Peptides against a protein of PDB entry 3KDP. Designs and how they scored, part 138

Target 1, 230 residues: chain A of PDB entry 3KDP
Amino acid sequence: PFLIFIIANIPLPLGTVTILCIDLGTDMVPAISLAYEQAESDIMKRQPRNPKTDKLVNEQLISMAYGQIGMIQALGGFFTYFVILAENGFLPIHLLGLRVNWDDRWINDVEDSYGQQWTYEQRKIVEFTCHTPFFVTIVVVQWADLVICKTRRNSVFQQGMKNKILIFGLFEETALAAFLSYCPGMGVALRMYPLKPTWWFCAFPYSLLIFVYDEVRKLIIRRRPGGWVE

## One batch from the design tools (peptide; made by RFdiffusion4, then SolubleMPNN)

Design b2_p21_2_s3 (from b2_p21_2, 17 letters changed)
Fold by OpenDDE base, seed 3:
Structure b2_p21_2_s3 (fold): chain B 230 residues (1-230), chain A 21 residues (1-21)
Amino acid sequence: as target 1 above (230 residues)
Amino acid sequence: SEKLLKEYEELMRKKREELLS
């Protein structure tokens, strides 16, 4: 999120410090859980193979766990971000390059996509309105991402939820999201407005899409081992 | 900045009260 903020010069979707602290805190336990479960399900259940081949497979699994999950989470967060801004009159295309004027407190006539002028205070209210839903969306997407990354090729329905550490991580992330969204003072400290309960559902279609996509991918892998999707 | 912070805090308080009511 921070990199896209800098590169695209869009209004800040979530505070940089918040992103760093929360992502490090929320991703650590799930990442450890995924690493353990993937090793158990995909590696330890197999007879010893060529060490070079096994290393390559492990690197691919690690890359999926730490790289792809983060990208998918960011996409989910940005989806919610763009939805909120679009509902407030700022279409995604209009946000490109807008940061300079957006963050300038002396410019009180920034126009939205419909020609409406926004004061600095109004813009910051809209920006801070995005922060909490952005974070919550990341957490909700993580529910799906963590579940689908348990195995490389087996369906979630086939393996089930056996990793207790993963379950603990999901609860911890959800509890943290609730705490940051509803605890007094946290919203002010982190520049996050209180979250309406309806916004918890904003990420569900995205999570479902990712879940379905992964199940289809795994189905293809099972039917065609060694294919391009593996 | 201070004015914006005060307005934000007040808005946060109101929204919290609305959510908890």
Scores: peptide ipSAE 0.017, ipTM 0.517, DockQ to the pose 0.033
Fold by OpenDDE base, seed 2:
Structure b2_p21_2_s3 (fold): chain B 230 residues (1-230), chain A 21 residues (1-21)
Amino acid sequence: as target 1 above (230 residues)
Amino acid sequence: SEKLLKEYEELMRKKREELLS
């Protein structure tokens, strides 16, 4: 998110503290999910060929898959960001290159896509309204990982404790999202705008996308053991 | 900066009240 902010010169989609919360708080669920994928991949690797090479290849493939999931999560966050800004009059194309004027406190007549002028204070308020929904979107997208794990044979029968940990992790992550969204002091301190409950559903298409992606990936792996999607 | 903070705090208060109503 921060890199895209710099490269595209758009208003900052996510606050620094919120980024840290994502980095620290959302790493647990992917890590647990990775453990499940490794276990499933090991079962699919029935070919006893060079175990060191196969392990390295498998780790790379799994890392790539989760990298793709992470990209989808980021896209979901940006989708929510662009929706909020569009509802406030700033279309995505108009945001490109707008950062310089957006962040200039001395410019109080920045125009939106419809010619409405925005003061610096107004712009910063709408910017901060994006932070919480972006974070919540990431959390909601991660719920797909739980569903994926529940649908897997190994996770249900052989890794019951890990499933409980995963469920607990998602619960804690959701509770954290709620805390950050609705706690009065955190809202001001972290520059996070209170989130209407309806915004929790904005991420559901992306959660579904990750679910479908993983199911298709696993289907391909089952049909083509040792494929590049493993 | 102070004006922005006050405006933000007021907005947050109003939004919280709306969410709780």
Scores: peptide ipSAE 0.021, ipTM 0.577, DockQ to the pose 0.032
Fold by OpenDDE base, seed 5:
Order: sequence, then structure tokens, then C-alpha cells
Structure b2_p21_2_s3 (fold): chain B 230 residues (1-230), chain A 21 residues (1-21)
Amino acid sequence: as target 1 above (230 residues)
Amino acid sequence: SEKLLKEYEELMRKKREELLS
């Protein structure tokens, strides 16, 4: 998200606080959850034949898979971002290169895609209104990520979701999202303005996409052990 | 800058009320 912000010179889609929360949710909870999970099969218990090569390859494959999931998460966030800005009169094409004027507090007549002029304060409200649903989108997508990280080979339908730590993580992420979205003062203090509850559902298609992606990946792994998709 | 901040805060408050009402 930050890289796209710099390259496209669009209004900032999320703040540093949201980034920190994403990192905590993405790294800490899954790691703890996995630490309490039993090995799915003897394959996961198998020590590498060559510790220097097999371990390295496995770590790279895992990182690549999570990288792909992260890309889907980011895509979902940006989709929500562009939808909100479009509803407020800023089409995606118009946002390209707009950041310079957008962030200038002395320019109070920035035009949207329809010729409406926006003051600095109005623009910042819209920007900060985008921060919250972007974050919420990531959290909702992370629900799927947390569920799928419980297993590497088995389907969620086969393994089930009995890990209390995973469930705790889901509640933690949701509670944090609700707090940042609706607690008084968050708009001013953290530049995360409240969003309508309907925006929570914008992430569901992407959450489903991640779930389907992972199930397909796991299916391939089960049928072709040792494949690059592990 | 302080004036701008106050105006922004008031506008943010109003927007919050609209979203949460």
C-alpha cells in the first residue's frame, strides 16, 4: 500500500497505526496459533534430508504463499479505497498525481472528477474516511487468512477450527477494528474516521477469494506433494 | 494552523454524527 501511494501519488489510503495493527494481526496471531497446532502429517514432521537446501526451499515456498495472500489483501483494501473516493466524486484516474495538491492546506479549491471544489478540510475528511474501511477490509480478509493458516495441507473442512488461540485472534482483530472505527476521538487522534457498518461487507468477496485460493492450493499439494505451491 | 485545526475538528465531529446516527 505504501509503495503504491508513492508511485501513483494518490491520497494516503491508510495510516501508520493501521499498518502496525495489520502487522500484529498478520504475524503474531498466526504464529501463536501454529505453535499450538499439531503437525498435520508425518510429512510436516519429516526432517529435511539436506538441512541447507530443503529447509531453505520450504521457507521460501511458505513466504511466497503468504506473499500472494498479502497481495490479495492489499487488492481488497485498495478496492474499498477507490470505491469510497469514487462515491465522493473522485474517480481512480483523477486521483493519479493528485496528492501534491491534495495535501496542500493552502489549496482549498481542488476539483473532483465532476468539477466540485473541495477545501482542505473536506479532502482530509474523505481521506481519513478511507483509512478506516481500508483497515477493516484488511481485518475481514485476515479472518480467512487466520483460518487457512491453521493448516498447510488439509482443508479447513477436514481439520476444523478448534484452536482457541485462533478464535481469540479473530475476536481481537474484530474488536480492534470496531474500536478504531467507532470510538470517539479516533478520527482526530488516529486519522481514522468512522465508517458505516455496511462497509464491513465490502471485504467478504476478497475473504472468500483467499479461502478458495488456499483450498485450491492445498488440493494441489495433496495431489502433487513437493510442488512449488507449498 | 490552530484555526484550521479547530475548523477541521468541528467538521470531523459533524461527519461522525452523520455516520453514527
Scores: peptide ipSAE 0.018, ipTM 0.554, DockQ to the pose 0.027
Fold by OpenDDE base, seed 4:
Structure b2_p21_2_s3 (fold): chain B 230 residues (1-230), chain A 21 residues (1-21)
Amino acid sequence: as target 1 above (230 residues)
Amino acid sequence: SEKLLKEYEELMRKKREELLS
């Protein structure tokens, strides 16, 4: 999220404190879970060929999982960010390069995509409105990401949900999201507006799409081992 | 700013009341 913020020079989609909450609060348990996750059933049943190579394969799998989770989380968060801003008159294309004027408190006539002028205060309210949904979206997307990252080749339906620590992580993330979203003190302190329940569902289609895409990818991998899709 | 913070707090209050209604 922060990289895209810098590169695209868009209004800040997520506060620094909320980013820290994600890194420390949501990612820790999943990371621990993945570190201790058992290898795929097909891998575990294989006779040890080369322990050094097998270790490298496992490390690569874990690294890929972490990278994919982070990437998809960012995409999901920005998806919700753009939806909210679009509903408030700021289309995604218009947001590019807008940060300079957006953050300038002396400019009170920043135009949206429809020519409406926004004061600094109004812009900051809209910005803060994005914080909670962005955070929650990351959590919701992470649900799917954690599930699909359990295996590289096997379907989720084949591998199952055996890691109870991972399941616990999902609940912990959800509880944290609820706490940050609805606790009065935390809401004010973190500049996160209370989240309407409807926004929890904003990321669901996106999560489902990712899930389907990943299952299709895995299916292709199983049928075409060593393909470029892997 | 103090003004923005007050506006934010007021909006937060209204939103919270709306959610709890």
Scores: peptide ipSAE 0.020, ipTM 0.556, DockQ to the pose 0.032

Design b2_p21_2_s4 (from b2_p21_2, 18 letters changed)
Fold by OpenDDE base, seed 2:
Parts: structure tokens; sequence; C-alpha cells
Structure b2_p21_2_s4 (fold): chain B 230 residues (1-230), chain A 21 residues (1-21)
């Protein structure tokens, strides 16, 4: 998110402290949950360990856990960011290169995509309005990603929600999101405005699409083992 | 929790109004 902010020169979608909360809070519990799920899967594998295949499986699982989850989370967050800004009159294409004028407190007539002028204070309110939904979207997407990453080949419906650590992780992330979104003082401390309950559902269609995509991917893998989709 | 949320929303709205003034 921060790299895209620098490269695209868009308004900051997420505060630095909130980014740290993601890195230290939301990523830690999922990583632990995935580590336990891998250990459980390895114990259940009755087949003689082929060290080469097991290494490949582990590398792929690690890549999914740290690489793909992070990318999907970022995409989900940016989706919510662009939706909120578009609803406030700033289309995505208009945001490109706007940061310089956006962050300048002496410019009080920044125009949106429809010609409406925005003061510095108004722009910062809209920016900070994006921070909380962006974070919540990451958490909601992470719910789906954790469920998806539970198995590489099996459907979530086949393996079920047996991992108590995963369930605990989902609960903890939800509690953290609620705390950061609704606790008094978070607006000042984290530049996160209170979240309307309706914004929790903004990420659900995206999470559902990822879930459906992964189930289709897994179905293809089951039907064509050794294909390019693996 | 609802009362705290309402108070927080009120405080944030007051700050918003201050920023918009």
Amino acid sequence: as target 1 above (230 residues)
Amino acid sequence: SEKLLEEYKRLMEEKREELLK
C-alpha cells in the first residue's frame, strides 16, 4: 500500500500506525494458524514423505501465506479505498498525481472529478474516512484467505472448520477490527474515523469472488493433477 | 458499546464540524 502511494502519488489510503497494526497484529495470528494447519496436514499425510515434494508443498504454502494473501489484502483494501473516494467525487484516474495538491494545506480549492472544490480539512476528513474501511476490508478479506489457505486441493466444505486456532484467529481479528474502528480516541491516535456498520459488507462481494475463484481452482487441480494451475 | 459508539460518533462529528468551519 505504501509503495503504491509513492509510485502513483495518490492520497494515503492507510496510516503508518494502522499499517503497523496490520503487519504485527493481523498477519501474526493467521501465520500461526497456517503453521498449525500445516503441522496437522503433515501428521495426517500417511504417505511416505518425499522430501522433494514436501519441500515444494511447503514453499507453495509459504508463498500463499506471505505473498498471495498480502497481494489480495492490498487489492481488497484499494478496492474499498477507491469506492469511498469515488462516492465522494474522486474517480480513480483523477487521484493519480493528486497527492502533491492533496497534502498541501495552502491549496483549498482542489477539484474533484465533478468540479467540486475541496478545502484541505475536507480532503483530510475524506482521507481519514478511508483508513478504517480499508483496514476492515483487509480483515474481511483475510477471513476468506485464511479459510482458502487451509487446504491446497480440498474444498473448505470437505475439510471443515476443525482448526480451533483458525477460529480463534478469526475472532481475534474481528475483535481487533472492532476495537480499532469503535474505540474512542482511535480517530486521533490512528487517524481512523468511526466505521458505519454497512462498510463491513463492502468487502464481502470481493471475498466471495476470491472464495469462488479458489474453489474453482481447487476443482480444476482435483480434475487435472499436475496442470499449470498448481 | 452502543453508547460508547454514539459518543465517539458525536465527538468525531463535532471535530468534523470544527474542521469544516
Scores: peptide ipSAE 0.024, ipTM 0.485, DockQ to the pose 0.027
Fold by OpenDDE base, seed 1:
Structure b2_p21_2_s4 (fold): chain B 230 residues (1-230), chain A 21 residues (1-21)
Amino acid sequence: as target 1 above (230 residues)
Amino acid sequence: SEKLLEEYKRLMEEKREELLK
């Protein structure tokens, strides 16, 4: 997400605190889960099957899964970001290159896609309105990703331990999302505006779409092993 | 939770008003 922000020069979709929460919740918990899976896999690899090839295949599968999860999360967050900005008059195409003017406190006449002028304060309100829904969308998408990951993993026991860590991570992320979204004073301190309950549900169609897409992708991979879709 | 949300919304609206001034 931060790389897209730099490359596209769009208004910042995530606050520093939300980035920290994502890094701690969405990146560290999976990394710990992967480390535990590797450790558990290494414990199970005491069985004499060719440990080098199985380890390499598992590491590749894990790295691909992690990369896909991260990409899906980013896509979900950006989808919500673009929807909110579009509802406020900023179409995605208009956001490209707008960052410089968006972040400039002295420019109070930034035009939206409909020719309306936005003050710096108005723009920042819209930006901060995106932070909470973006984070919540990531959490909701992660729920879908967990369900998807359950279907990818062959080992029920490896699934169990990783699922426990992932479920715990999701619980922490959900609790954190609720805390950041609804705790008094946190919104002012963290520049995250309160989330309408309806926005929790707005992420579900997207998570379902991702779920369907991943299932279709898995079906294609099963039918065409070694394809570029892997 | 609804009361907390309403209070949070109020605080954020007050902050919005401050930002818009």
Scores: peptide ipSAE 0.024, ipTM 0.511, DockQ to the pose 0.027
Fold by OpenDDE base, seed 3:
Order: sequence, then structure tokens, then C-alpha cells
Structure b2_p21_2_s4 (fold): chain B 230 residues (1-230), chain A 21 residues (1-21)
Amino acid sequence: as target 1 above (230 residues)
Amino acid sequence: SEKLLEEYKRLMEEKREELLK
């Protein structure tokens, strides 16, 4: 999120401290749980590998666990970010390059996509309104990502939820999300405004799409082993 | 949780008002 903020020069979608809280508080335990569960399901059930010729860790598993999951989470967060800003008059295309004027306290007439002028204070209110839903969206999307990444080829319904660490991670990240979203002072400290309960559901369609996509992918892998989708 | 949320909203509203001054 912070890299996209710099590259696209858009208003800051999520504070750096909050991003660190996600990486250290919400992603660490789930990532560890995924590593163990994937190893148990996809690696340990295979015949012993030759340590001289075979890689101990599957690069695809690492890519999915640390690369793809993070990207999908960010996409979910940005989806919510763009929805909120669009509802406040800022269409996605209008946000590109807007940061310089957005963060300038001396410019009090920044125009939205409809010609409405926004003061610095108004812009910051909208920016901070995005932070909490963005964070919560990442957590909600992560629920789906963690569940689907338990195995490479098996359906969630077939594999089940056997990893106690994964279950613990899901509870931990949800508890942290609730704490950061609703604890007094946290919103001020992290520049996140209070979360409306309805925003918890904003990520659900996205999570569902990811879930369906992954189930279809896994179905294809089961029917056509060795395909490009693997 | 409801009380916590209301307190949080109150605090943030106060800070919002300060920002708008």
C-alpha cells in the first residue's frame, strides 16, 4: 500500500504504522501456519526427496504464501479505498498524481471529479475514513486467502481445517482488527476514523470471488494435473 | 463492545472537531 502511494502518487490509503501492524501482527502467525499446513499436505505426504537434487521448499508454495497472498490482500484493500473515495466524489483516475495537492495544507480548493472543492481538513477526514476500512478489508480477505492456501490442489471442503495454528491466527488477526478499529485512542494514534459496522461486509464479495476462483483453479488442477494453472 | 465503540466515536469526533477549527 505504501509503495503504491509513492508510485501512483495517490492519497495515502493506509498509514505506515498500520501497515506494520498488519505485517507483524496479522500476517506473521497466519504465514507460519500456512507454511506448516502446506508442508504437511503437499510435501510430507510425498515420497522422501533427494536432498541433492530436489528442493526442500517448493518455490510455488513460497510464492503463494508470501507473494500472491500479499498482493491479493492489497488489491482487496485498494478496492475498498477506491469505493470510499468514489463515494466521496473522487474517481480512481482522478486520484492519480493528486497526492501533492492533497497533502498541501495551503491548497484548500482541490477539486474532486465533479468539480466540488475540498479544503485540507475535509480531504484529511476522507483520507482517514479510508484507513480503518482498508485495514479491515485486508483482514477479511486474509480469511479467504488463508483458507484457500491450505493446499495446492485439494478443495477446502475436502481438506478441512486441521491446523490449530491457522485457526489461532484467524482469531488473532480478527481480534487485532477489532482492537485497532474500535479501541479508544487507536484511531487517533493511527489516523484511522471509527469503522461503521457495514464496512466489515465490503470485502465479502471480494473474498467470495477469490474463494470461487481458487476452488475452480483447484478443480482444474485435479482434472488436468500438470497444467499451467498449477 | 458497543460501549467501547461509542467511546471511540466520541473521542474521534472530538479530534475531528479540533482538526476542523
Scores: peptide ipSAE 0.024, ipTM 0.506, DockQ to the pose 0.027
Fold by OpenDDE base, seed 5:
Structure b2_p21_2_s4 (fold): chain B 230 residues (1-230), chain A 21 residues (1-21)
Amino acid sequence: as target 1 above (230 residues)
Amino acid sequence: SEKLLEEYKRLMEEKREELLK
């Protein structure tokens, strides 16, 4: 998200605090979950043929998979961001390069895509309106990520959802999202305005996409062990 | 600057109320 913000010079889609919340949620809960889950039987049975090379390759492949999932998460967030801005009169094309004027406190007549002028305060309200749904979108997409982190090769349906820690993590992230979205003062303190509940559903297609992606990936791994998709 | 900040806070609160409806 931050890279796209810099490259495209668009209004800031997500605050730093929100990013920290994501990092804490995504790193801690899966790690704990995995620690309590018995290692997937297939991973334990498959001793690396060549311990040095196979371990390195596997780590790279895992990193790549997480990178791809992260990209899907970012896309979901940006989709929500662009939809909200478009509903407020700022089409995606118009946002390109707008940041400089957007962030300038002395410019109170920034025009939207329809010629409406926006004061600095109005622009910041719209910007902060985007922060919450972006965050919520990421959290909802992370639900799928947390679920898929349970296994490397097996389908979620095969392993089940018996890990109570994983479930707790899902609730924790959801509770955090609800707190940041609806608690009074969050708009001022964290620049996160409350979000209509309907916006939570905007992330669901992306969660499904991640789930499908991972299931397909796992299916390929099972059918073609040692492939580049592993 | 303080006056502007107060006005900004007011607008943010109004927007918050709008979004919660």
Scores: peptide ipSAE 0.018, ipTM 0.551, DockQ to the pose 0.027

Design b2_p21_3_s1 (from b2_p21_3, 15 letters changed)
Fold by OpenDDE base, seed 1:
Structure b2_p21_3_s1 (fold): chain B 230 residues (1-230), chain A 21 residues (1-21)
Amino acid sequence: as target 1 above (230 residues)
Amino acid sequence: VEEVLKEAKELLEKGRKLLEE
């Protein structure tokens, strides 16, 4: 997300505070929970055929798969970002290269796609309005991500939700997202303006996409053990 | 920004504590 911000010179879709909230708030507890997750029975019991090559290949494939999930997650966030900005008059194509003028406090007449002029303060409000839903989008997508991380091969339906710590982590990140989104003062303190409840649902398609992606991946792995998808 | 980040960290920690209670 941040790379796209730099490369495309668009207004900042995800602030440093939101990144911090993701890292410390939404990722840490679930990550700890995953460390205590019972090892997938099939992973731990299977010795690598070739410890040197299979380990390296598997690590690479796993990293790629998680990279893909991360990309889907980012796409979800950016989708929400672009929708919000479009609703405020800034079409995606208009955002390209706009950052310089957007961030310039001395320019108070930045035009949107419809010729409306936006003051610096107004622009920043819109920018910060994007931060919260981007964060929430990530949280919602992480619901799927955390659940799918429980196993490499088994479906979530097969493994179930046995880890109480993981379940707690899901509630914690959701509660934190709600707190940051709706608690008075968060807009000022964290640059996270209140989120309309409808924006929570914007992430659901992407959460579902990740879930489906992982289930398909796992299905392929189960059907073709030792494939490149593993 | 650093101050905001610090405050954010503190708020997150407080929030976590509240959620753990």
Scores: peptide ipSAE 0.006, ipTM 0.265, DockQ to the pose 0.064; fails the geometry check
Fold by OpenDDE base, seed 2:
Structure b2_p21_3_s1 (fold): chain B 230 residues (1-230), chain A 21 residues (1-21)
Amino acid sequence: as target 1 above (230 residues)
Amino acid sequence: VEEVLKEAKELLEKGRKLLEE
């Protein structure tokens, strides 16, 4: 997200504090919860693989999968960001290169895509309005990520929701998202303005995409054991 | 996700430093 911010010179889609909240708050507890996930029955039945080569390959594959999921999360966040800005009159194309003028306190006549002039204060309000839904989008996408991380090979439908710690993690991150989104003072403290409840649903297509992607991946792994998709 | 977030944080830090200069 920040790379795109720098490269495209767009308004800041995600605040630093929000990023810290994601990393420390929403990612840490779920990550810990995954450490307590029950081993797949298939893992225990696997023949001892060459521990050096197979570990490296598996680590690469896991890293690639997590990298792909991370990219989908980022895309989901940016999608939400662009939707909000578009609803406020700023089309994605117009945002390119706008940062310099956007962040300039002395420019109070930045035009949107429709010729409406925006003061610095108004621009910052809409910017900070984007931070919260970006965060919420990440959380909602993380729901799918956490669910799919339960298993490497088995479908979520087969493994079920047996890990109580994971369920707690999902609840905790959701509660944190709600707290940061709706608690009074968060706009000032964290530059996260209140979010309309409808925006929680904006991320659902991406969560579904991740879920479908992982189920398809797992299906391929089950059908072609030892393939490059593992 | 952690790697992406780490990269994002590093970039944010770089961006902040650039903005403070």
Scores: peptide ipSAE 0.000, ipTM 0.261, DockQ to the pose 0.019
Fold by OpenDDE base, seed 4:
Structure b2_p21_3_s1 (fold): chain B 230 residues (1-230), chain A 21 residues (1-21)
Amino acid sequence: as target 1 above (230 residues)
Amino acid sequence: VEEVLKEAKELLEKGRKLLEE
């Protein structure tokens, strides 16, 4: 998110506090859940043929998978961001280069895509309105990430949801997202304004995309053992 | 997973330090 912010000079889609909440709140429990996850029965039974090469391949595959998933997560967050801003009159193309004027408190007549002028206070309200949905989008996408990370090669449908810690992590992330989104004072304290419940669903297509992607990946791995995707 | 956990712990520690400031 921060990289796109710098490159595109768009209004800040995600506040620093929100980023910290994601990193500390939403990523930790999943990581713990994965650490306590019983290795897939197939992984446990297969001794690495070559510990050095197999570790390197696994690290590269994990890195690629996380990189790809991370890109999908970012796309999901930005999609939500752009939708919210578009609903408030700021089309994506208009946001390019707008950051300087957006953050200038002395400019109270920043025009949206439709020629409506926005005061600094109004712009900041819209910006902070984006923070919460972005956060929630990341959480919802992380649900998919957690579930797909449970299995390396097997389909989620085959492995099932037996990890209680993972399930707990999903609920914790959801509860945290709900707390940050709807608790009184969060708008002032965290610059996260209350989220309309409808925005929770904006991330679902991306979560589904991640699931489909991972299932396809796993299917390829199963059909072509030793392929470049393994 | 261990690397992710390590990174998560480091982030947590950084976050704690930031909150103490």
Scores: peptide ipSAE 0.000, ipTM 0.243, DockQ to the pose 0.026
Fold by OpenDDE base, seed 3:
Structure b2_p21_3_s1 (fold): chain B 230 residues (1-230), chain A 21 residues (1-21)
Amino acid sequence: as target 1 above (230 residues)
Amino acid sequence: VEEVLKEAKELLEKGRKLLEE
């Protein structure tokens, strides 16, 4: 998100403090949970692989799959960002290159897509209004991401939810998201203004998309062992 | 859960202080 902010010169979609919250609060426990996930039932049944040839191919394929999931996750966050800004009069095309004027305190007449002038204070309010739902969107999408990462080949329905640490991780990141979104003072302290409860559901389509994507991928792997999507 | 949230809050506060320096 921060890279896109710099490259596209758009208003900041996600604050640096919020990024730290993701790294420390929402990613760490899930990552640990995955380390303790039980091996797939089929892994133990597989014959030993050639470590020289099969390892490199597998690493590339896994990296590609996680890269794709990461892209979908980012798209989900940016979708929420653009929707909120559009509802406030800033169309996506208008945001390109706007950062310089947006962040300038001396410019109090920045025009939106409809010719409405925005003061510095007003546009910062709308910017910070985007931070919370962006963060929440990431968390909701991570629900699906974390669950699908349990297995490489088996469906989630086949493997089941046996890892208690993973369940705890899902609960922890959700609780943290709720705390940051609704606790008094977070708007001032973290520049994350309170979020309407309805925005929690805005990310669900993307969470579902990731889930469906991975289930389809795994289905293809099961039907075509040794395929390029493995 | 409360302990985890407390720890998270403390980490966030530390992070904020680091960003202000």
Scores: peptide ipSAE 0.000, ipTM 0.263, DockQ to the pose 0.037

